# Designs tried in a protein design run: peptides against a protein of PDB entry 5B16. Part 41

Target 1, 136 residues: chain A of PDB entry 5B16
Amino acid sequence: TPSRINHNERLEFLGDAVVEFLTSVHLYYLFPSLEEGGLATYRTAIVQNQHLAMLAKKLELDRFMLYAHGPDLCRESDLRHAMANCFEALIGAVYLEGSLEEAKQLFGRLLFNDPDLREVWLNYPLHPLQLQEPNT
Target 2, 136 residues: chain A of PDB entry 5B16 as posed
Amino acid sequence: TPSRINHNERLEFLGDAVVEFLTSVHLYYLFPSLEEGGLATYRTAIVQNQHLAMLAKKLELDRFMLYAHGPDLCRESDLRHAMANCFQALIGAVYLEGSLEEAKQLFGRLLFNDPDLREVWLNYPLHPLQLQEPNT

## One batch from the design tools (peptide; made by RFdiffusion4, then SolubleMPNN)

Design b2_p14_8_s4 (from b2_p14_8, 7 letters changed)
Fold by OpenDDE base, seed 5:
Structure b2_p14_8_s4 (fold): chain B 136 residues (1-136), chain A 14 residues (1-14)
Amino acid sequence: as target 1 above (136 residues)
Amino acid sequence: NLEKLREFLDSLIP
């Protein structure tokens, strides 16, 4: 049987792709006139370790990490990196055991504390045949 | 609300 560590790394691999995909799709639709460089900049900002670690903190993964791996996480940068990876693994697990929609909802809820921004992000049309667009 | 979103995203840029 594969080790838990290997399994977590596999989930992280999957979750990384899911986060990247969701971020890319939403940015693409939300900013139709933004050039590729701008889209890439925003994507990088969203998925950077420091930001994902902030999202992970909302789930209190920092407490978990310090409890389980405290001796190995003496530096703040190490903790951030580990938290970001754990967050990706979590998203991967949600996708794997649930659906892309569930991953999208969870990610969106964590991305924004502002209800208005959350609404725009989660409910903006992601299909070309969708007829209704929110006011932006 | 796109401008508000843009401002938020800009704030994430290091």
Scores: peptide ipSAE 0.653, ipTM 0.948, DockQ to the pose 0.875
Fold by OpenDDE base, seed 2:
Order: sequence, then C-alpha cells, then structure tokens
Structure b2_p14_8_s4 (fold): chain B 136 residues (1-136), chain A 14 residues (1-14)
Amino acid sequence: as target 1 above (136 residues)
Amino acid sequence: NLEKLREFLDSLIP
C-alpha cells in the first residue's frame, strides 16, 4: 500500500491538473477576445505558488502545516510552497471524492472575497451582471 | 464587473 505521503503527492498531481483546467476554462469563457498569451498570463498568476498559498491560508492550512511540519518549514518560501501543494492536494481530493463541480465551487469561493466577482466567475458567460454592465 | 475582474487578475501578475 502506498504511504500517506505518496498518496498526498498523487492527490497533488491530480489537483494541479484540476486547478489548471478550471482556471483555463473560466478564463476562456470570461475573456472571449483575449489572446492565448493573455489567457496564459492570467492562468499563471492564479496558479502561482504564492497565490495558491494565500488561498490555502483562507482554509487555515498554515496553522495545520506549522503544527504538523513546522521543523521542515523554517523558510517562508518553503511554507508557501508546501501550502500551495497542500491546496492542490485538497482540490484533487475534492474532485476525486466529490465532483468537478464541487471542486469548481470551492475554488471559486476561495478565489474571491468579493461576492460579485465570485458570481461572475462561477456563472459565466450569460451572467446578468455581465449583460447589464459588461465592462464593470 | 468584467473590468473589475480584469483589474483583480492584473493585480495577481508578478
């Protein structure tokens, strides 16, 4: 049987793909006139370790990581990297045990503190707010 | 809202 660490790494592998996929799909539909380079730039920004670590912090994974792995996370950059990986593993687990829809909802909820932006992100492309004010 | 979203995303670009 695989170790717990191995299992987490496998979940991270899956979660990485899910996060990339969800990000890509949403950007694609939200910005239909944006060229590939622009889409890729936004995707990179969303999935970068520093950003995913911030999302992980909203789930208090930082407290968990310090409790469980503190001695191995002496550097801030190491903590961020570990948190980002843990976040991906979590998304992977949600997808695996739940559904892509559940992963999408969780990811979208964490991406935005602004409920209006959250709704735009999750309910494209014919969202009422976009129809009324497409440039807001 | 799309512009606001764009601004948010721009702020994430390193």
Scores: peptide ipSAE 0.649, ipTM 0.947, DockQ to the pose 0.827; fails the geometry check
Fold by OpenDDE base, seed 3:
Structure b2_p14_8_s4 (fold): chain B 136 residues (1-136), chain A 14 residues (1-14)
Amino acid sequence: as target 1 above (136 residues)
Amino acid sequence: NLEKLREFLDSLIP
């Protein structure tokens, strides 16, 4: 049977795809006049390890990582990378056991501390048949 | 506000 480590790595693999997909879809619809290069730049910024680690910290994954793997995480860069991977695994688990919608909601809640920005991100129409609402 | 969102995203760019 696969080890727990292997299981987490598989979840990370799945979560990486989910995070990139959700980010891409939201950027695509939120900025219809932005060229591919601009979209790619924003996507890279959102999914970079440093940023995902910041999101992971909101879930107190840093405390978990230090408790479980402290001796192996002597460098800040190592901790950031590990937290980013753990965050991806978490999103992967949410998608696997729940749904893409649940992953979307969790990701959006963590992306923004500002409730106005959170609302724009989460509630912006992502399908042509969805009712348009005024963007502020 | 999309402009505010853009500003936020710009702040994430390394």
Scores: peptide ipSAE 0.655, ipTM 0.948, DockQ to the pose 0.885; fails the geometry check
Fold by OpenDDE base, seed 1:
Structure b2_p14_8_s4 (fold): chain B 136 residues (1-136), chain A 14 residues (1-14)
Amino acid sequence: as target 1 above (136 residues)
Amino acid sequence: NLEKLREFLDSLIP
């Protein structure tokens, strides 16, 4: 039986790819005239550890992390990194045991507190058969 | 709304 650490690391690996993929797809369709450099900049900003840690905090993963790994998290930067990894593992688990759609919905809900921005992100047409009027 | 989204994303850039 794999160790819990090994299992989490595998889920992080999967979750990292899912987060990157979802972010890339949404940015690609939302900003059709934005050059590659701009797309990459926004993607990096969204998936950077400090941002993912903020998303993790919305799920109170900081409290969980301190409970489970408090002695190992002496530095704030270490906590942020651990929280980001835990968030990736969570997304990986949602994809693995659920679906990409479920991962998309969870990620979108956490990305935005503003319901208008959330709606734009989640409901923008990502497939030619789901064409809608552009949001202003 | 897309402009608002862009502003939000800009705010995330380190």
Scores: peptide ipSAE 0.656, ipTM 0.948, DockQ to the pose 0.887; fails the geometry check

## One batch from the design tools (peptide; made by RFdiffusion4, then SolubleMPNN)

Design b2_p15_1_s1 (from b2_p15_1, 7 letters changed)
Fold by OpenDDE base, seed 2:
Structure b2_p15_1_s1 (fold): chain B 136 residues (1-136), chain A 15 residues (1-15)
Amino acid sequence: as target 1 above (136 residues)
Amino acid sequence: SSLLEKLRQYLDSLV
C-alpha cells in the first residue's frame, strides 16, 4: 500500500489539475474578450505557489505545517511551497471524495474575501436555473 | 461591469 506521503503526492497531482481546470473555466467565462495570453497570465497568477499559499493560510495550514513538519520547513520559501502543495492536495481530496462542485465552491470561497467578487466568480455566467443576472 | 473591473484589478495585483 502507498505511504501517506505517496498518497498526498498523488492527491497533489490531481488537485493541481483541478485547480488549473477550475481557474481556466472561470476565467474563460468571466473574460470572454480576453485573449489567450491574458487568460494564461491570470491563470498563472492565481495558481502560483505564492498565491495558493496565501489561500492555504486562510485555512490555517501554516500552523498545521509548522506543527507537523517544522524541522523540514526552516525557510519561508520552503513553507510557502509546501503550503501550496498541501492546498492542491486538499482540493484534490475534495474533488476525489466529494465532487467538482464542492471543489469549485471551496476554491472560490477562498479566492475572494469580497463577497461580491466571490459571487461573480462562482456564478458567472448564470446557470440556466438562475432568474436574474448578477451584478457585474 | 464595475464588479468585473474590480475583479480584473484584483487579478492584476496578483501578476
Scores: peptide ipSAE 0.641, ipTM 0.940, DockQ to the pose 0.833; fails the geometry check
Fold by OpenDDE base, seed 4:
Structure b2_p15_1_s1 (fold): chain B 136 residues (1-136), chain A 15 residues (1-15)
Amino acid sequence: as target 1 above (136 residues)
Amino acid sequence: SSLLEKLRQYLDSLV
């Protein structure tokens, strides 16, 4: 369905921005002495298709994608790309229908299997305005 | 901190 595809692409667009933003903000505060280049490097690493696809696997999106689009995803790289896009669309949907806070929580929970790192990532001091307006 | 170092190590593994 063209309409459904367009909707998913729009959600992906939104989710891409949300993932980028959350990653940027958390890195910025977690590493106050890290130069821009280092921040950018880590951001790129976090939001790259390979990594987002790994996060998507935790939600079993690979099974979903193969079920829905198996014939078109015979290549591993194609599957990764599709999963990454789907993951972004999911984050976009969570933000759209829920809140930035909910998107942050979901993303943070998936980023780390280690509960200590998860806690540090999610609860490290952020800008006061973000704390006051988690639903923006 | 040790946690930040651990986080750094994880991030480095993604690069």
Scores: peptide ipSAE 0.652, ipTM 0.946, DockQ to the pose 0.813
Fold by OpenDDE base, seed 3:
Structure b2_p15_1_s1 (fold): chain B 136 residues (1-136), chain A 15 residues (1-15)
Amino acid sequence: as target 1 above (136 residues)
Amino acid sequence: SSLLEKLRQYLDSLV
């Protein structure tokens, strides 16, 4: 049987793909006139380690990481990288145990403190057949 | 929309 560390790495692998996919889909539909280069730039910014680590702090993963792995995380860059990986693993677990919709909701809620931006991100039509919201 | 512009401004701040 694989070790728990191996299991976490597998969840991270899955979560990385889920975060990348959700980010891509939302950007694609929210900015229909933005060229590929612009979409890619925003995606990179959203999924980079330093940003995911900030999202992880909202879940108090920093406190968890320092409690469980403090001696191994003496550098800020090491902590940031570990937090980002842990965040991806959590998203992977939410997708695996729940659904893509649940992963989408969690990720979207964490992306924005502003309720208006959260609303537009989560509820903007993500399918060509969906009706546009008049208040967005 | 104004909300999309606000969103874009936020995303720009992450770049």
Scores: peptide ipSAE 0.649, ipTM 0.942, DockQ to the pose 0.872
Fold by OpenDDE base, seed 5:
Structure b2_p15_1_s1 (fold): chain B 136 residues (1-136), chain A 15 residues (1-15)
Amino acid sequence: as target 1 above (136 residues)
Amino acid sequence: SSLLEKLRQYLDSLV
């Protein structure tokens, strides 16, 4: 039986892929005239540790991390990295035990505080993703 | 659209 740490790392691995995929698909359809370089730049910006850590703060993961792992997180950069990993693991778990749609909804809600941007992100037509949902 | 431009501006701020 794998340790809880190993399991969390596996969930992180899965969550990383899910976040990457969702981000890629949404950017692709939202910006049809944007070249690959621009898409890649935005994707990187969205999924980078600094940004994911900010999203994680909305779930109060910083308080959780400091409580559970405070002695091991002496630097803010270490905390950000840990929070980003934990966020990925969370998304991975949501996908694994729930669905891609649930992961999409959670991620989208956290991405934007602006309701208009949230709406366009979450509800923009994503035909390929919708078709694949039943098989996920 | 104006919303997409707003979105772009937001994304630009993350870069």
Scores: peptide ipSAE 0.650, ipTM 0.945, DockQ to the pose 0.807

Design b2_p15_1_s2 (from b2_p15_1, 7 letters changed)
Fold by OpenDDE base, seed 4:
Structure b2_p15_1_s2 (fold): chain B 136 residues (1-136), chain A 15 residues (1-15)
Amino acid sequence: as target 1 above (136 residues)
Amino acid sequence: SELLEKLLEFLESLT
């Protein structure tokens, strides 16, 4: 099904940009004194395939990928790459069918297991920090 | 800024 593959690749393209943008914006405002090199390093760390694959696992995309493409994913690196791409496609789809805000919320929820860190990430700088989070 | 410090620690863990 070439059409489906092309569609997923297009969504991945879009999702890659969305993830990159959201990461960049939040890092930029969260750390106003951090130099460009640090911002770039942390952005790379967040959006790298290994990390996105970890986020994908939280959505059980690994099970999905193995079910759909198991024979082609015998290597762990291949699975990570596929999961990362699928994750980007998912974010792209959420943005496309929903909004940037919805993509932001999904991405932020997956980024952090710690609810305090999650709220800081999601609320800064667009919204005031919660009163329950005085230590920022 | 304990939360920001924790964020940095998290980010460092990814690098």
Scores: peptide ipSAE 0.627, ipTM 0.938, DockQ to the pose 0.810; fails the geometry check
Fold by OpenDDE base, seed 1:
Structure b2_p15_1_s2 (fold): chain B 136 residues (1-136), chain A 15 residues (1-15)
Amino acid sequence: as target 1 above (136 residues)
Amino acid sequence: SELLEKLLEFLESLT
């Protein structure tokens, strides 16, 4: 049987793809006139370890990591990377056990503290024929 | 459009 470590790595793999996909889709539809370079730039910014670690911090994963694995996470970069990985694993687990919609909702809730921006991100029509929104 | 502008500002802040 696979170890829990292997399981988490697999979840991370899945979560990485889910985060990338969700980010890509939302950026694509939210900014129909934005060129690929811009889309890629913003995607990178959203999914970079530094940002995902920040999202993980909202879930207090930092406390967990430091408490459980403090000696192994002496460097800031190590902690950040570990937190980002844990975040991806979490998203992967949510997708696996739930749905893409549930992963989307969780990700969106963490991305934005501003409820208005959150709503736009989560609820903006993901269809090219529905790009005009009165409240944007 | 205003919300999209704010969203862009947010995204720029991450870059």
Scores: peptide ipSAE 0.625, ipTM 0.937, DockQ to the pose 0.848; fails the geometry check
Fold by OpenDDE base, seed 2:
Structure b2_p15_1_s2 (fold): chain B 136 residues (1-136), chain A 15 residues (1-15)
Amino acid sequence: as target 1 above (136 residues)
Amino acid sequence: SELLEKLLEFLESLT
């Protein structure tokens, strides 16, 4: 049986792909006139370790990481990297045990503190059952 | 739209 560490690394691998995919899809539909270079730039910005670590902090993973792995995370950069990886593993787990929709919802909720931006991100493009376009 | 512009501003802040 794989160790817990190996399992987390596998979840991280999956979560990385899910985060990349969700980010790509949402950017693609939100900005139909934005060229590939721009899309790629913003995707990179969203999924970079520094940003994902900030999202992880919203879940208080920093406190958890220091508790569980404090001796190995003495440097801020090490903690940031570990938090980003842990966040990816979390998204991977949500996708694996739940659904892509659940991963999407969690990721979107964390991405934006502004509820209006969150709503646009999560619901653009409109589902066929939606009766009106979101405020843009 | 106003919200998309705000979203772009947010994204730019991450770059």
Scores: peptide ipSAE 0.625, ipTM 0.937, DockQ to the pose 0.827; fails the geometry check
Fold by OpenDDE base, seed 5:
Structure b2_p15_1_s2 (fold): chain B 136 residues (1-136), chain A 15 residues (1-15)
Amino acid sequence: as target 1 above (136 residues)
Amino acid sequence: SELLEKLLEFLESLT
């Protein structure tokens, strides 16, 4: 039986892929005239540790991390990295135990504080993603 | 659209 740490790392692995995929698909369809370089740049910006950690703060994961792992997180950069990993693991768990749609909804809700932008992001037609949902 | 432009601005702010 794998340790809880190993399990969390596995969930992180899965969540990383899910976040990457969702980000890629949404950017691709939202900006059909944007060249690959721009798409890649924005994807990187969305999924980078600094940004994911910010999203994690919205879930109060910073308080959780400090409580559970405070002694091991002496630097802000360490905390940020840990929070990003934890966020990925959370998304992975949501996908694993729920669905890709649920992961999409959670991620989208956290990405945008502006309800109009959130609406566009979450509800923009994503035909390929919708087709694959039943198989996830 | 204006919303997409705002979205781009948001994305730029992350870079």
Scores: peptide ipSAE 0.624, ipTM 0.941, DockQ to the pose 0.806

Design b2_p15_1_s3 (from b2_p15_1, 6 letters changed)
Fold by OpenDDE base, seed 5:
Structure b2_p15_1_s3 (fold): chain B 136 residues (1-136), chain A 15 residues (1-15)
Amino acid sequence: as target 1 above (136 residues)
Amino acid sequence: SEKLEKLREFLDSLV
């Protein structure tokens, strides 16, 4: 029987792939003229621990982590890394028990506070029956 | 588009 820690690590493994995939797909469609290197740079920036930890703070995972792990996370870098991993595990769990669409929606909502950015991110690529807004 | 440019600027800020 796997421990909770082991289970979280497995979820993290899955979530990492989901986050990478979603990020890649959205960037690919949003920036059709951007070279691979640019796409990779943006992807790295989005999924890096520092950024994911920021997203995790929106879910108040910092308070949760400090409560659950306390003295083991006395350094900010340790907390950041743990929060990023926990965030990935959360996305993994959402995908596993829900769907890729639900993971997409959650991730997109957390990525941006700006409603315009949320809209363009979540609504790309357009369905064939959807109309593109002129100033997208 | 304007929104895409705004998104690019946001992404640039993360790099």
Scores: peptide ipSAE 0.678, ipTM 0.950, DockQ to the pose 0.877; fails the geometry check
Fold by OpenDDE base, seed 4:
Structure b2_p15_1_s3 (fold): chain B 136 residues (1-136), chain A 15 residues (1-15)
Amino acid sequence: as target 1 above (136 residues)
Amino acid sequence: SEKLEKLREFLDSLV
């Protein structure tokens, strides 16, 4: 049986791929005229540790990390890195135990505080039955 | 398109 740490790292590995995949797919469809460089730039921005750490903070993972690993996280950058990894592991776990759809929903909900942005991210143009995008 | 523009602005803010 792998250690808990190894398990978390494995989940992080999986979650990293899921986050990158979801981000890539959504960007690809949302911006059909955007060149690869622009897509890559946005993807990088979304999945960078600083941003993922911000998403993790919405789940109060900062409190969790400080509680569990406070002495090892003296630097803000260390905390961000740990939070980002933990976030990836969480997404990985959601995918593993649930589904890609559940991971997508969770990720989308955390990405945006604005419900309009959530809607456009999650539903356009990926929804196969979507007929109109009046506010897109 | 307004939502998409807002999304673009949001993404730009992350860069």
Scores: peptide ipSAE 0.682, ipTM 0.950, DockQ to the pose 0.909; fails the geometry check
Fold by OpenDDE base, seed 2:
Structure b2_p15_1_s3 (fold): chain B 136 residues (1-136), chain A 15 residues (1-15)
Amino acid sequence: as target 1 above (136 residues)
Amino acid sequence: SEKLEKLREFLDSLV
């Protein structure tokens, strides 16, 4: 039986893959003429620790981390890395206990404060049965 | 599309 720490690390492992996958799929469909290098650049930017930590702040994970693990997070870079990992673990948990769709929705809502960007990201056809976004 | 270009601009800002 794994410890809670081990469980979180396993969830992080899963969440990392889910975030990478969702990001890749959305970029692939949203930018059909963008070459692999461009897709990879955007993916890297979206999933980098600094960005994921920013998303984690929207869930107030920074306050939680400082409260629960303050002594272990002496540097901002350490906090940022921990927040990014925690965010991945959360997405992993949402996927595991819920669905890929729920993970997609949560990730999309957190990615953008702008509702127009949320709409184009989440509603652009990712499957043949999905309707084309009318106001892209 | 305007929204897609807006998204591209946002993504560029993350790079």
Scores: peptide ipSAE 0.678, ipTM 0.950, DockQ to the pose 0.904
Fold by OpenDDE base, seed 3:
Structure b2_p15_1_s3 (fold): chain B 136 residues (1-136), chain A 15 residues (1-15)
Amino acid sequence: as target 1 above (136 residues)
Amino acid sequence: SEKLEKLREFLDSLV
């Protein structure tokens, strides 16, 4: 059987794509007048390890990392990288065993503590058949 | 909208 480490790396691979895809789609629809360079800048900012590690901390993945891998993660940069990877693996698992919609909801809830920002991110029309809220 | 501008400000803070 494949090792747990190998399985987690595969989930990370999948999750990386899901996070980037969801980010791209939401930015594309939310900012229809923003040029490609601006879209790419925001995407990079959202999916970079520093930011994903902050999202991971909301799930207390730092406690998990230190418990499971403590001696190897004594440096902040090492912990940040591991937390980002673990976050990607989590999103990958949610997508794999659930759906893209479930991954979208989880990711959106973690992205924003502000309810206004969460609402506009999750509820803004992402398809021509969806209607925009009047107050967005 | 005001919410979209608020979102942009948030995103700018991540850059």
Scores: peptide ipSAE 0.681, ipTM 0.950, DockQ to the pose 0.900; fails the geometry check

Design b2_p15_1_s4 (from b2_p15_1, 8 letters changed)
Fold by OpenDDE base, seed 3:
Structure b2_p15_1_s4 (fold): chain B 136 residues (1-136), chain A 15 residues (1-15)
Amino acid sequence: as target 1 above (136 residues)
Amino acid sequence: SEKLKKLLEFLESLV
C-alpha cells in the first residue's frame, strides 16, 4: 500500500495534466486566430508555479500549509512550490472524485475575480459543434 | 469581442 505522500504525489501528477489540458482547450477555442506561439506562452503563464500558488492562496491553502508544514517552508520559493503542488493535487482530486466539468468550474472560478472574464472563460463554446454565443 | 480583448490583456499581465 502506497504511503499518503505517494498518494498525494499521484494526485499531483494527475492534476498537473488536468490543469494543462483545461488551459489548452480554453485558449484554443477562445483565440482561434492566435498562433501556436502565443497559445503556448499564455498556457505557460497560467500554469506556472507562481500563478498556481496565487490561485491556491484564494483557497487559503497558504494558511493550511504554514500551519501544517511551517518549519519546512522557510523560503517564499519553497512555499510557492508547495502551494502549486497542493493546488494541482486538489484539482486532480476534484477530477478523480467528481468530473472534468467540476474541475473546469473550480479552476475557472479561481482564475478570475472579474465576473465578465469568468463568464467568457467558462461559458464560451469549447466544442466545434456547440452553438456560439451571440454576445461574447 | 470586447470581453476577449479584456481577457487577452489579463493574460498579458501574467507573462
Scores: peptide ipSAE 0.657, ipTM 0.946, DockQ to the pose 0.874
Fold by OpenDDE base, seed 1:
Structure b2_p15_1_s4 (fold): chain B 136 residues (1-136), chain A 15 residues (1-15)
Amino acid sequence: as target 1 above (136 residues)
Amino acid sequence: SEKLKKLLEFLESLV
């Protein structure tokens, strides 16, 4: 049986893909006239460590990180990276144990404090093929 | 459309 660390790394791997996928799909359909370069730019911005770390802070993951691993995370960059990874692992876990829809909802809720933006992001029609993808 | 504009502005703020 893999260790918890191994399990978390695997979840992170999965979550990374889920975050990338969700971001890509939403950007693609929200901005039908935006060229690939723009889509890629915004995707990068959304999934970059510093942003995911900010989302992780909304879940107060920093509190746990500093408490349990403070000495190992004395650098801000290290903490940011760890928080981003933890966030991805969380999304991966939600996808794994729940569904892509649940991961989508959680991610969208964390992305936006503005309810209007949240609504637009979450409720914009997605491609039928993406909707038909396996939930887990 | 206005919401999409706001969304775009939000995204630009992340870049």
Scores: peptide ipSAE 0.661, ipTM 0.948, DockQ to the pose 0.858
Fold by OpenDDE base, seed 5:
Structure b2_p15_1_s4 (fold): chain B 136 residues (1-136), chain A 15 residues (1-15)
Amino acid sequence: as target 1 above (136 residues)
Amino acid sequence: SEKLKKLLEFLESLV
């Protein structure tokens, strides 16, 4: 039986892929004239630990992390990295137990406080083949 | 669109 730590690491692995995929798909379709370099730059910016940690704060994961692991997370950089990993694990769990659509919705809601940006991100038309992908 | 331009500006702020 795998430890809870190992399970979280596995979920993080899955969540990392989901976040990367969702980010890539949305950027690709939203900005058809943007060159690969720009797409890659923005993807990196969205999924970098610093940004994911900010998203994690919206879920109050910082309070959770400090409560559960405070003594080992004395430095801000350590906390940020742990929060980003935890966020990825959460997305992985949502995908695993729910669906890609649910992961998409959660991620999109957290990405933007601006309702206009949230709306365009979440409701942009998808390619027909995307509707054929498995839920999990 | 204006929304897409706004989104680009947001993304630039993350870089």
Scores: peptide ipSAE 0.659, ipTM 0.949, DockQ to the pose 0.841
Fold by OpenDDE base, seed 2:
Structure b2_p15_1_s4 (fold): chain B 136 residues (1-136), chain A 15 residues (1-15)
Amino acid sequence: as target 1 above (136 residues)
Amino acid sequence: SEKLKKLLEFLESLV
C-alpha cells in the first residue's frame, strides 16, 4: 500500500484535474460568447497556486500546514504552493469519496464570498437536465 | 446580465 504522502500526491493529481475540469465547464457555460483565449486566461487565474492558496486559507489550512509542516515551509512561497496542492488534494478526495457534484459545491462555495456570484456560478445550467436559469 | 458582468469583473481581478 502507498504511504500517506504518496496517497496525498495521488489525490493532488486527481484534484488538479477536477479543479481544471470544473473551472473549464463553468466558464464554458457561463460565457458562451467568450473566445478560447479568454476562457483559458480566466481558468488560469482561478486555478493558479496563489488563488487556490487563498481558497485553502478559508478552510484554515494555513494554520494546519504551519502546525504540521512548519519546519518545511519557512518561505511564504513554499507555504502558498503547499496550500494550493493541499487544496487540490482535498478536492480530489471529495470527488473520490463523494461525487463530482459534491466537489463542485465545495469549490463553488469557496470561490466566492459574494452570494450573488456564488449563486450564478453554482446554479447556471451545466447540463440539459438543469432547468433553472441563473438570476443574472 | 448584471451578475455575469460582476463575475467578469471578479475574474479580471484575479488576472
Scores: peptide ipSAE 0.653, ipTM 0.945, DockQ to the pose 0.865

